# Ledger of designs, part 48: peptides against a protein of PDB entry 3JWR

Target 1, 323 residues: chain A of PDB entry 3JWR
Amino acid sequence: TRELQSLAAAVVPSAQTLKITDFSFSDFELSDLETALCTIRMFTDLNLVQNFQMKHEVLCRWILSVKKNYRKNVAYHNWRHAFNTAQCMFAALKAGKIQNKLTDLEILALLIAALSHDLDHRGVNNSYIQRSEHPLAQLYCHSIMEHHHFDQCLMILNSPGNQILSGLSIEEYKTTLKIIKQAILATDLALYIKRRGEFFELIRKNQFNLEDPHQKELFLAMLMTACDLSAITKPWPIQQRIAELVATEFFDQGDRERKELNIEPTDLMNREKKNKIPSMQVGFIDAICLQLYEALTHVSEDCFPLLDGCRKNRQKWQALAEQ
Target 2, 298 residues: chain A of PDB entry 3JWR as posed
Amino acid sequence: TRELQSLAAAVVPSAQTLKITDFSFSDFELSDLETALCTIRMFTDLNLVQNFQMKHEVLCRWILSVKKNYRKNVAYHNWRHAFNTAQCMFAALKAGKIQNKLTDLEILALLIAALSHDLDHRGVNNSYIQRSEHPLAQLYCHSIMEHHHFDQCLMILNSPGNQILSGLSIEEYKTTLKIIKQAILATDLALYIKRRGEFFELIRKNQFNLEDPHQKELFLAMLMTACDLSAITKPWPIQQRIAELVATEFWEQGDQVGFIDFVCTQLYEALTHVSEDCFPLLDGCRKNRQKWQALAEQ

## One batch from the design tools (peptide; aimed at target 1 F284)

Design b2_p15_4_s2 (made by RFdiffusion4, then SolubleMPNN; from b2_p15_4, 10 letters changed)
Fold by OpenDDE base, seed 5:
Structure b2_p15_4_s2 (fold): chain B 323 residues (1-323), chain A 15 residues (1-15)
Amino acid sequence: as target 1 above (323 residues)
Amino acid sequence: MAALEAMEIQARLEQ
């Protein structure tokens, strides 16, 4: 395609030029081509292209295939969300110095997972899929969308000309796919809530050890969630704009719930309750975000900008809730 | 999942 030719022929700017190492990064000013260039730079600077012998054209095709399999009519859970999740992962690995704590296969899997974790997202949550009796709800009982996202990820990875993992041994390939699946499934916040207590307790007791395979898996899950939720850590103007996109998608779901399911939406998805957004955001930060970024900062102090951003945004939302 | 999805999931789990 013309898009592939343009991407494959383009000079990829440095991570410094692209600012993709910054926790404060915003994609708002970037074209789709620039987001793809950023993605190439992430793979390159993490040594994934070299270590796994990725062909440049294959990587370009894969990135474009991933981007193509996000829906354009979804306000938040689109390519830009996946790209921002991957950028936060890259920043956490580089600036947050988590790269030195992980294997190359784990890094490869996390980056692929971050880019792929919401593939073919429909702008509705698992509860809606279940209540609407969607065909996907017949295939999976739990983490319905996350299983679908992984299936889409696997489909792309196995598609002709998209096989970025062809340089891996059979064992490396199996390991990578296992980690990708676990990482994508970990983005189900229901699973996060279920598992986070173990992680926080290990941190609190100073018993956290990444050399333990179970704790490693737990950490990768928490890191995925931290990157997936990282919009809440962004500078206030960026965070506020993303919150508007999220609210738009949720209100669209609420409107569909009224129309298609004949139910009253929750406050979160109720367009008529926009005035509750600030207080809801404070509640979200307190209940879900703060402890996660505190724990992550304990694992690597260089991740502090995520925690600091979250705290600053809590103050901003609290001030709005008091108005 | 967005901040708001987390809140909905949390609200359901607290139920």
Scores: peptide ipSAE 0.038, ipTM 0.760, DockQ to the pose 0.455
OpenDDE base, seeds 1, 2, 3, 4: peptide ipSAE 0.038, 0.038, 0.028, 0.031; ipTM 0.772, 0.766, 0.711, 0.740; seeds 1, 2 fail the geometry check

Design b2_p15_4_s3 (made by RFdiffusion4, then SolubleMPNN; from b2_p15_4, 8 letters changed)
Fold by OpenDDE base, seed 3:
Structure b2_p15_4_s3 (fold): chain B 323 residues (1-323), chain A 15 residues (1-15)
Amino acid sequence: as target 1 above (323 residues)
Amino acid sequence: MAALEAMELQAELEQ
């Protein structure tokens, strides 16, 4: 395609020029081509292209295939969300110095998972999929959408000309797919809530050890969630704009719940309760976000900008809730 | 998933 030719022939700017090591990064001003160039730079600067012998054209095709399999009519859960999740992962690995704590296969899996974790998202949550009796709800009992996202990820990885993992041994390939699956499934916040207590307790007791395989898996899950939720850490103008995209998608779901399911939506998905967004954001930060970014900062102090951003946005949302 | 999604999931888990 013309898009593939343009991407494959383009000079890829440095990570410094692209600002993709910054926790304050915004994609709002970037074209789709520039987001793809940023993605190539992430793979290159993490040594994934060299270490796993990726062909440049295959990587370019894979990135464009992943981007193509996000829906354009979904307000938030689109390519830009996946790209921002991957950028936060890259920043946490580089600027947050998490790269030195992980294997190359774990880094490869996390980056693929971050880009792929919401593939073919429909702008509705698992609860809606269950209540609408969607065919996907017959295939999976829990984490329905996350299983679907992984299936889409696997389909793309196995598609002709998209096989970025072809340089791996059979054992490396199996290990990578296992980690990708676990990382995508970890983006189900229900699983996060279930598992986070174990992680926080290990940190609190100074018993956290990345050399333990179970604790490593737990950390990768927490890191995925931290990147997936990273919009809450962004500078206030960016945070506010992203919150509007999220609210738009949730209100669209609430409108569908009324029309298609004859259900009164929750306050979060109720367009008539837009005035509750600031107080709901404070509640979300307190219940879900703060403790996660505190724990991540204890693993690596260089991740502090995520915690600091979250605290600053809490103050901004609280000030709006008091008006 | 954004801040709003996590609040809904937490509310669902507290039920």
Scores: peptide ipSAE 0.032, ipTM 0.726, DockQ to the pose 0.432
OpenDDE base, seeds 1, 2, 4, 5: peptide ipSAE 0.032, 0.031, 0.030, 0.028; ipTM 0.730, 0.718, 0.716, 0.709

Design b2_p15_4_s4 (made by RFdiffusion4, then SolubleMPNN; from b2_p15_4, 9 letters changed)
Fold by OpenDDE base, seed 3:
Structure b2_p15_4_s4 (fold): chain B 323 residues (1-323), chain A 15 residues (1-15)
Amino acid sequence: as target 1 above (323 residues)
Amino acid sequence: MAALEAMELQAAAEQ
């Protein structure tokens, strides 16, 4: 395609030029081509291209295939969300110095998972999928969408000309797919809520050890969630704009719940409750975000900008809730 | 998933 030719021939700017190591990064001013260039730079600077012998054209095709399999009619859970999740992962690995704590296969899996974690998202949550009796709800009992996202990820990875993992041994390939699956499934916040207590307790007791395979898996799950939720850490103007996209998608779901299911939506999904957004954001930060970014900062102090951003946005949302 | 989704999921997990 013309898009592939343009991407494959383009000079990829440095991570410094692209500012993709910054926790404050925003994609709002970037074209789709520039987001793809940023993605190439992430793979290159994490040594994934060299270590796993990725062909440049294959990587370019894979990136464009991933981007193509996000829906453009979904307000938030689109390519830009996946790209921002991957950028936060890259920043956490580089600027947050988490790269030195992980294997190359774990890093490879996390970056693929971050880009792929919401593939073919429909702009509705698992609860809606279940209540609407969607065909996907017959295939999976739990984490319905996350299983679908992984299935889409696997389909793309196995598609002709998209096989970025062809340089891996059979064992490395299996290991990578296992980690990708676990990482994508970890983006189900229901699973996060179930598992986070163990992570926080290990941190609190100073018993956290990444050399333990179980604790490593737990950390990768927490890191995925931290990157997936990273919009809450962004500078206030960016945070506010992203919150509007999220609210738009949720209100669209709530409108569908009323129309298609005859259900009164929750306050979160209810367009008539728009005035509750600030207080709901405070509740979300307190209940989900703060403790996660605190724990992540204890694993690596260089991740502090995520925690600091979250705290600052809490103050901003609280001030709006008091008006 | 954004802030708002996490609140709904937390409320569902606390039930």
Scores: peptide ipSAE 0.032, ipTM 0.737, DockQ to the pose 0.402
OpenDDE base, seeds 1, 2, 4, 5: peptide ipSAE 0.034, 0.030, 0.029, 0.029; ipTM 0.746, 0.730, 0.728, 0.729; seed 1 fails the geometry check

Design b2_p15_5 (made by RFdiffusion4)
Pose (drawn by RFdiffusion4):
Structure b2_p15_5 (pose): chain A 298 residues (1-255, 281-323), chain P 15 residues (1-15)
Amino acid sequence: as target 2 above (298 residues)
Amino acid sequence: TAMLDGYEIMYEEMS
């Protein structure tokens, strides 16, 4: 509660000061309070704060709530992951220049989604919770964890003093939630795979076009995956360390080059054809693929 | 989640 007092009264530094405009950004050295501040700057500089009548008091309580609903004991899938994804999402809209390509309702949804796409993640994959017959698997059909991440995001938005959406017309609120649901579900790697082929062709055939309502929402799913694992596009010292966490969390459940080829370069290449200013992601990606390949050969 | 699912696939492929 004091954490709210101190936060709701601190000055939010500029985006330039926070270097959150950068695809090469890192959080290793930021405090907890600082990361919440960057998030406020994100909402502010995307005009989400003014265009949706958000009170500083409410947005702060909500951001703090999401922060406390990520598990600390979880190796990689903790708050800093949700944060590093939202920053990548933010950097994509700004420096990658996509904000000029989509509505205010969509930007707000993507940011809220990127922040909560893994809420309450218990450090285990959909495959495991299904095989172990976790009650969550009994409750949800497909995309089990991602359904849960959303159930949580929504629970928080309906919490008192957390309705950062309270300023929306009922129609606006209704469709924003629809997009948020779609965004969070799209972070299921299975859906990314079962859908990307369709998108990779519209790109390959120089046919892809945003105006098409359907082609757009598909891209929105591809964008979510692009930020969800943007960690692979980081400078080597960072990718080196964040790969250490994904490493531990995986080995805890068990108790790189093939993946980048299979999952990543294919995607970031497509994102750059859609937006050239997004190339730093593709560059950083193959750059790390280069260093992991060299290590794989010892 | 996506990272973990992905690693599981790569790990099974190598095994």

Design b2_p15_5_s1 (made by RFdiffusion4, then SolubleMPNN; from b2_p15_5, 11 letters changed)
Fold by OpenDDE base, seed 3:
Structure b2_p15_5_s1 (fold): chain B 323 residues (1-323), chain A 15 residues (1-15)
Amino acid sequence: as target 1 above (323 residues)
Amino acid sequence: MAALEALEMVAEAEQ
């Protein structure tokens, strides 16, 4: 395609020029081509292209295939969300110095998972999928959408000309797919809520050890969630704009719940409750985000900008909730 | 998943 030719022939700017190591990064001013160039830079600077012998054209095709399999009519859970999740992962690995704590296969899996974790997202949550009796709800009992996202990820990875993992051994390939699956499934916040207590307790007791395979898996899950939620850490003007996209998508779901399911939506998804957004954001930060970014900062102090951003946005949302 | 979905999930997990 013309898009593939343009991407494959383009000079890829440095990570410094692209500012993709910054926790404060914003994609708002970037074209789709520039987001793809940023993605190439992430793979290159994490040594993934060299270590796994990725062909440049194959990587370019894979990135464009992933981007194509996000829906453009979904307000938030689109390519830009996946790209921002991957950028936060890259920043956490580089600026947050988490790269030195992980294997190359774990890093490869996390970056693929971050880009792929919401593939073919429909702008509705698992609860809606279940209540609407969607065909996907018959295939999976739990984490319905996350299973679908992984299936889409696997389909793309196996598609002709998209096989970025072709340089791996059979064992490396199996290991990578296992980690990708676990990382995508970890973006189900229901699983996060179930598992986070173990992680926080290990940190609190100073018993956290990344050499333990179970604790490593737990950390990768927490890191995925931290990147997926990273919009809450962004500078206030960026956070407000992203919160509006999220609210738009949730209100679209609530409108569908009324129309298609004949149910009154929760306050979160109720367009008439827009005035509750600031207080709901404070509640979300307190219940979900703060402890996660605190724990991540204990694993690596260089991740502090995520915690600091979250705290600053809490104050801003609280001030709006008091008006 | 965005901030707002997590509030719903916390409310469901606290039940």
Scores: peptide ipSAE 0.028, ipTM 0.717, DockQ to the pose 0.419
OpenDDE base, seeds 1, 2, 4, 5: peptide ipSAE 0.027, 0.027, 0.027, 0.027; ipTM 0.719, 0.709, 0.714, 0.719; seed 2 fails the geometry check

Design b2_p15_5_s2 (made by RFdiffusion4, then SolubleMPNN; from b2_p15_5, 11 letters changed)
Fold by OpenDDE base, seed 5:
Structure b2_p15_5_s2 (fold): chain B 323 residues (1-323), chain A 15 residues (1-15)
Amino acid sequence: as target 1 above (323 residues)
Amino acid sequence: MAALEGLEMVAAAQQ
């Protein structure tokens, strides 16, 4: 395609030029081509291209295939969300010094997972999918969408000319796919809530050990969630704009719940309750985000900008909730 | 998932 030719021929700027190492990064000013260039740079600077012998054209095609399998008519859960999740992963690995704590296969899997974790998202949550009796709800009992996202990820990875993992041994390939699946499934916030207590307790007791395979898996899940939620850590103007996109998608779901299911939406999904957004954001930060970024900062102090950003945005939302 | 998604998922996971 013309897009592939343009991407494959383009000079890939440095991570410094692209600012993709910054926790404060915003994609708002980036073209689709620039987001793809950023993605190539992430793979390159994480040594994934070299270590796994990725062909440049294959990587370009894969990135474009991933991007194509996000819906353009979804306000938040689109390519830009996945790209920002991957950028936060890259920043956490590089600037947050987490790279040195992980294997190359874990890094490969996390980056693929971050880019792929919401593939073909419909702009509705698992609860809506279940209540609407969507065909996917018959295939999966829990983490319905996350299973679908993984299936889409696997489909792309196996598609002709998209096989970025062809340089891996059979065992490396199996390991990578296992980690990708676990990482995508970990983006189900219900699973985060279920598992986070173990992680926080290990941190609190100073018993956290990445050499333990179970604790490693737990950490990768927490890191995925931290990147997936990273919009809450961004500088206030960026965070506020992303919160508007999320609110739009949620209100669209609530409108569909009324129309299609005859259900009164929750305050979160209710367009008429938009005045509660600030207080709901404070509640979300307190219930979900703060402890996660605190724990992540205990694993690596260089992740502090995520925690600091979250705290600053809590203050901003609290000030709006008091108005 | 954004901040708002978390609250709904928390509510759903508590049911």
Scores: peptide ipSAE 0.034, ipTM 0.756, DockQ to the pose 0.365
OpenDDE base, seeds 1, 2, 3, 4: peptide ipSAE 0.033, 0.029, 0.033, 0.033; ipTM 0.758, 0.724, 0.756, 0.757

Design b2_p15_5_s3 (made by RFdiffusion4, then SolubleMPNN; from b2_p15_5, 10 letters changed)
Fold by OpenDDE base, seed 2:
Structure b2_p15_5_s3 (fold): chain B 323 residues (1-323), chain A 15 residues (1-15)
Amino acid sequence: as target 1 above (323 residues)
Amino acid sequence: MAALEGLELVAELEQ
């Protein structure tokens, strides 16, 4: 395609030029091509292209295939969300120095998972999919969308000309797919809530050890969630704009719940309760985000900008909730 | 997943 030719022929700017090592990064000013260039730079600077012998054209095609399999009519859970999740992963690995704690296969899997974790997202949550009796709800009882996202990820990875993992041994390939699956499934916040207590207790007790395979898996899950939620850590103008996109998608779901399911939406999904957004954001930060970024900062102090950003945004949302 | 889904999940888990 013309898009592939343009991407494959383009000079990829440095990570410094692209500012993709910054936790404060924003994609708002970037074209789709520039987001793809950033993604190439992430793979390159993590040594994934070299270590796994990725062909440049195959990587370019894969990135464009992933981007194409996000829906454009979904306000938040689109390519830009996946791209920002991957950028936060890259920043956590590089600037946050998490790279030094992980294997190359784990890094490869996390970056693929971050880019792929919401593939073909429909702008509705698992609860909606279940209540609407969607065909996907017949295949999976829990983490319905995350299973679908992984299936889409696997489909793309196995598609002709998109096989970025072709340089791996059969053992490396199996390991990578296992980690990708676990990482995508970990983006179900229900699973995060279920598992986070174990992680926080390990940190609190100073018993956290990445040499333990179970604790490694737990950490990768927490890191995926931290990147997936990273919009809450962004500078206030960025955070506020992203929160509007989230609210738009949730209100669209609420409108569908009224129309298609004949139910009253929750306050979160209710367009008429837009005035509750600031207080709900404070509640979300307190219930979900703060402890996660605190724990991540205990694993690596260089991740502090995520925690600091989250704290600053809590203050901003609190000030709006008091008006 | 977005900030707001976490609140719904927390509310569901507290029930």
Scores: peptide ipSAE 0.036, ipTM 0.755, DockQ to the pose 0.450
OpenDDE base, seeds 1, 3, 4, 5: peptide ipSAE 0.035, 0.035, 0.034, 0.035; ipTM 0.757, 0.753, 0.747, 0.752; seed 3 fails the geometry check

Design b2_p15_5_s4 (made by RFdiffusion4, then SolubleMPNN; from b2_p15_5, 12 letters changed)
Fold by OpenDDE base, seed 5:
Structure b2_p15_5_s4 (fold): chain B 323 residues (1-323), chain A 15 residues (1-15)
Amino acid sequence: as target 1 above (323 residues)
Amino acid sequence: MAALEALEMVARAQQ
């Protein structure tokens, strides 16, 4: 395609030029081509292209295929969300110095998972999919969308000319796919809520050890969630704009819940209760975000900008909730 | 899953 030719022939700017190592990064000013160039740079600077013998054209095709399998009519859960999740992962690995704590296969899997974790998202949550009796709800009982996202990820990875993992051994390939699946499934916040207590307790007791395979898996899940939620850590103007996109998608779901299911939406999904957004955001930060970024900062102090950003945004939301 | 979906899940878990 013309898009593939343009991407494959383009000079990939440095991570410094692209600012993709910054926790404060914003994609708002970037074209789709620039987001793809950023993604190539992430793979390159993480040594994934070299270590796994990725062909440049295949990587370019894969990135474009991933981007194409996000819906354009979804306000938040689109390519830009996946790209921002991957950028936060890259920043956490580089600037947050987590790269040195992980294997190359774990890094490869996390980056693929971050880019792929919301593939074919429909702008509705698992609860809506269940209540609407969608065909996907017949295939999966829990983490319905996350299973679908992984299936889409696997489909793309196996598609002709998209096989970025062709340089891996059979065992490396199996290991990578296992980690990708676990990482995508970990983005179900229900699973996060279920598992986070174990992680926080290990940190609190100073018993956290990445040499333990179970604790490694737990950490990768927490890191995925930290990157997926990283919009809450961004500088206030960026965070506020992303919160508007999320609210738009939720209100669209709430409108569908009324029309299609004859259900009164929750306050979060209720367009008429938009004035509760600030207080809800404070509640979200307190209930979900703060402890996660605190724990991540205990694993690597260089992740502090995520925690600091979250704390600053809590203050901003609290000030709006008091108005 | 977006920040706000987490809020809905937390709100449901608190009910």
Scores: peptide ipSAE 0.036, ipTM 0.757, DockQ to the pose 0.516
OpenDDE base, seeds 1, 2, 3, 4: peptide ipSAE 0.035, 0.034, 0.034, 0.034; ipTM 0.764, 0.758, 0.758, 0.753; seeds 1, 2 fail the geometry check

Design b2_p15_6 (made by RFdiffusion4)
Pose (drawn by RFdiffusion4):
Structure b2_p15_6 (pose): chain A 298 residues (1-255, 281-323), chain P 15 residues (1-15)
Amino acid sequence: as target 2 above (298 residues)
Amino acid sequence: DAAEDTALGVEMWDH
């Protein structure tokens, strides 16, 4: 509660000061309070704060709530993951220049989604919770964890003093939530795989076009995956360290080159054809693929 | 072997 007092009264530094406009950004050295501040700057500089009548008091409580609903004992899938994803999402809209390509309702949804796409993640994959017959698997059909991440995001938005959406017309609120649901579900790697082929062709055939309502919402799913694992596009020292966490969390459940080829370079290449200013992601990606390949050969 | 490594990589980064 004091954490709210101190936060709701601190000055939010500029985006330039926070270096959150950068695809090469890192959080290793930021405090907890600082990361919440960057998030406020994100909402502010995306005009989400003014265009949706958000009170500083409410947005702060909500951001703090999401922070406290990520598990601390979880290796990689903790708050800093949700944060590093939203920052990548933010950097994509700004420096990658996509904001000029989509509505205010969509930008708000993507940001809220990117922040909460892994809420309450218990450090284990959909495959495991299904095989171990976790009650969550009994409750949800497909995309089990991602359904849960959303159930949580929504629970928080309906919490008192957290209705950062309270300013929306009922129609606006209604469709924003629809997009948020789609965004969070799209972070299921299975859906990314079962859908990417369609998108990779519209790109390959120089046919892809945003105006098409359907082609757009497909891309929105591809954008979510692009930010969800943007960590692989980081400078080597960072990718080295964050790969250490994904490493531990996986080995805890058990108790890189093939993946980048299979899952990543394919995707970031497509994102750059859609937006050239998004190339730093593709560059950083193959750059790390280069270092992992060299290590794989010892 | 490479396929197994890829599958494990997918599982490693999966959530």

Design b2_p15_6_s1 (made by RFdiffusion4, then SolubleMPNN; from b2_p15_6, 9 letters changed)
Fold by OpenDDE base, seed 1:
Structure b2_p15_6_s1 (fold): chain B 323 residues (1-323), chain A 15 residues (1-15)
Amino acid sequence: as target 1 above (323 residues)
Amino acid sequence: SELEETRRGIEMWSA
């Protein structure tokens, strides 16, 4: 395609130029092609291209394939969300110094997972899929969409000309796919809620050890969630804009719930409850986000900007809730 | 900037 030719021939700017090591990063000013260039830079600077012998054209094709398999008519869970998740992962690995705590296979898997974790997202949650009796709900009982996302990820990875993992040994390939699957499934907040207590307790007791395989897996899951939710950590203008996109998508679901399912939406998805957004954001930060970024900062102090951003945005949302 | 040069290059190939 013309797009592939353009991407493959383009000079990839440095991470410094692209600002992709910044926790404050925004993609709003970037074209789709520039986001693809950023993605190439992430793979390169994490030594993934070199260590796993990725062909440049194959990587370019894979990135474009991943991007293409996000829906453009979805307000939030689109390519830009996946890209921002991956950028946060990159920043956490580099600026947050988590790279040195992980294997190359884990890093590879996390980056692929971050980019792929919401593939073919339909702008509706698992509850909607289940209640609508969608065919996917018959295939999977739990984490319905996350299973679908992984299936899409696997489909792309196995597609001709997209096989970025072809340089891996059979064992490395199997390990990588296992980690990718676990990481994508970990983005189900229901799983996060079930598992986070173990992680926080390990941190609280100073018993956290990344050399333990189970704790490593747990950490990767927590890190995925931290990156997936990283919009809450962004500078206030960026946070507000992303919150609007989230609200738009949730309200679209709520409208569909009313129209298609004859169900009254929850406050979070109710367009008539827009005035509750600030208080709901405070509740979300307190219930889901703060402890995670506190724990992550305990693992690596260089991740503090995520925690600080989350705290600042909590204050901003609280101020709006009081008006 | 390096980014601007990259953008120009892309525009040239997309034309």
Scores: peptide ipSAE 0.214, ipTM 0.852, DockQ to the pose 0.015
OpenDDE base, seeds 2, 3, 4, 5: peptide ipSAE 0.028, 0.026, 0.012, 0.185; ipTM 0.662, 0.672, 0.455, 0.836; seed 5 fails the geometry check

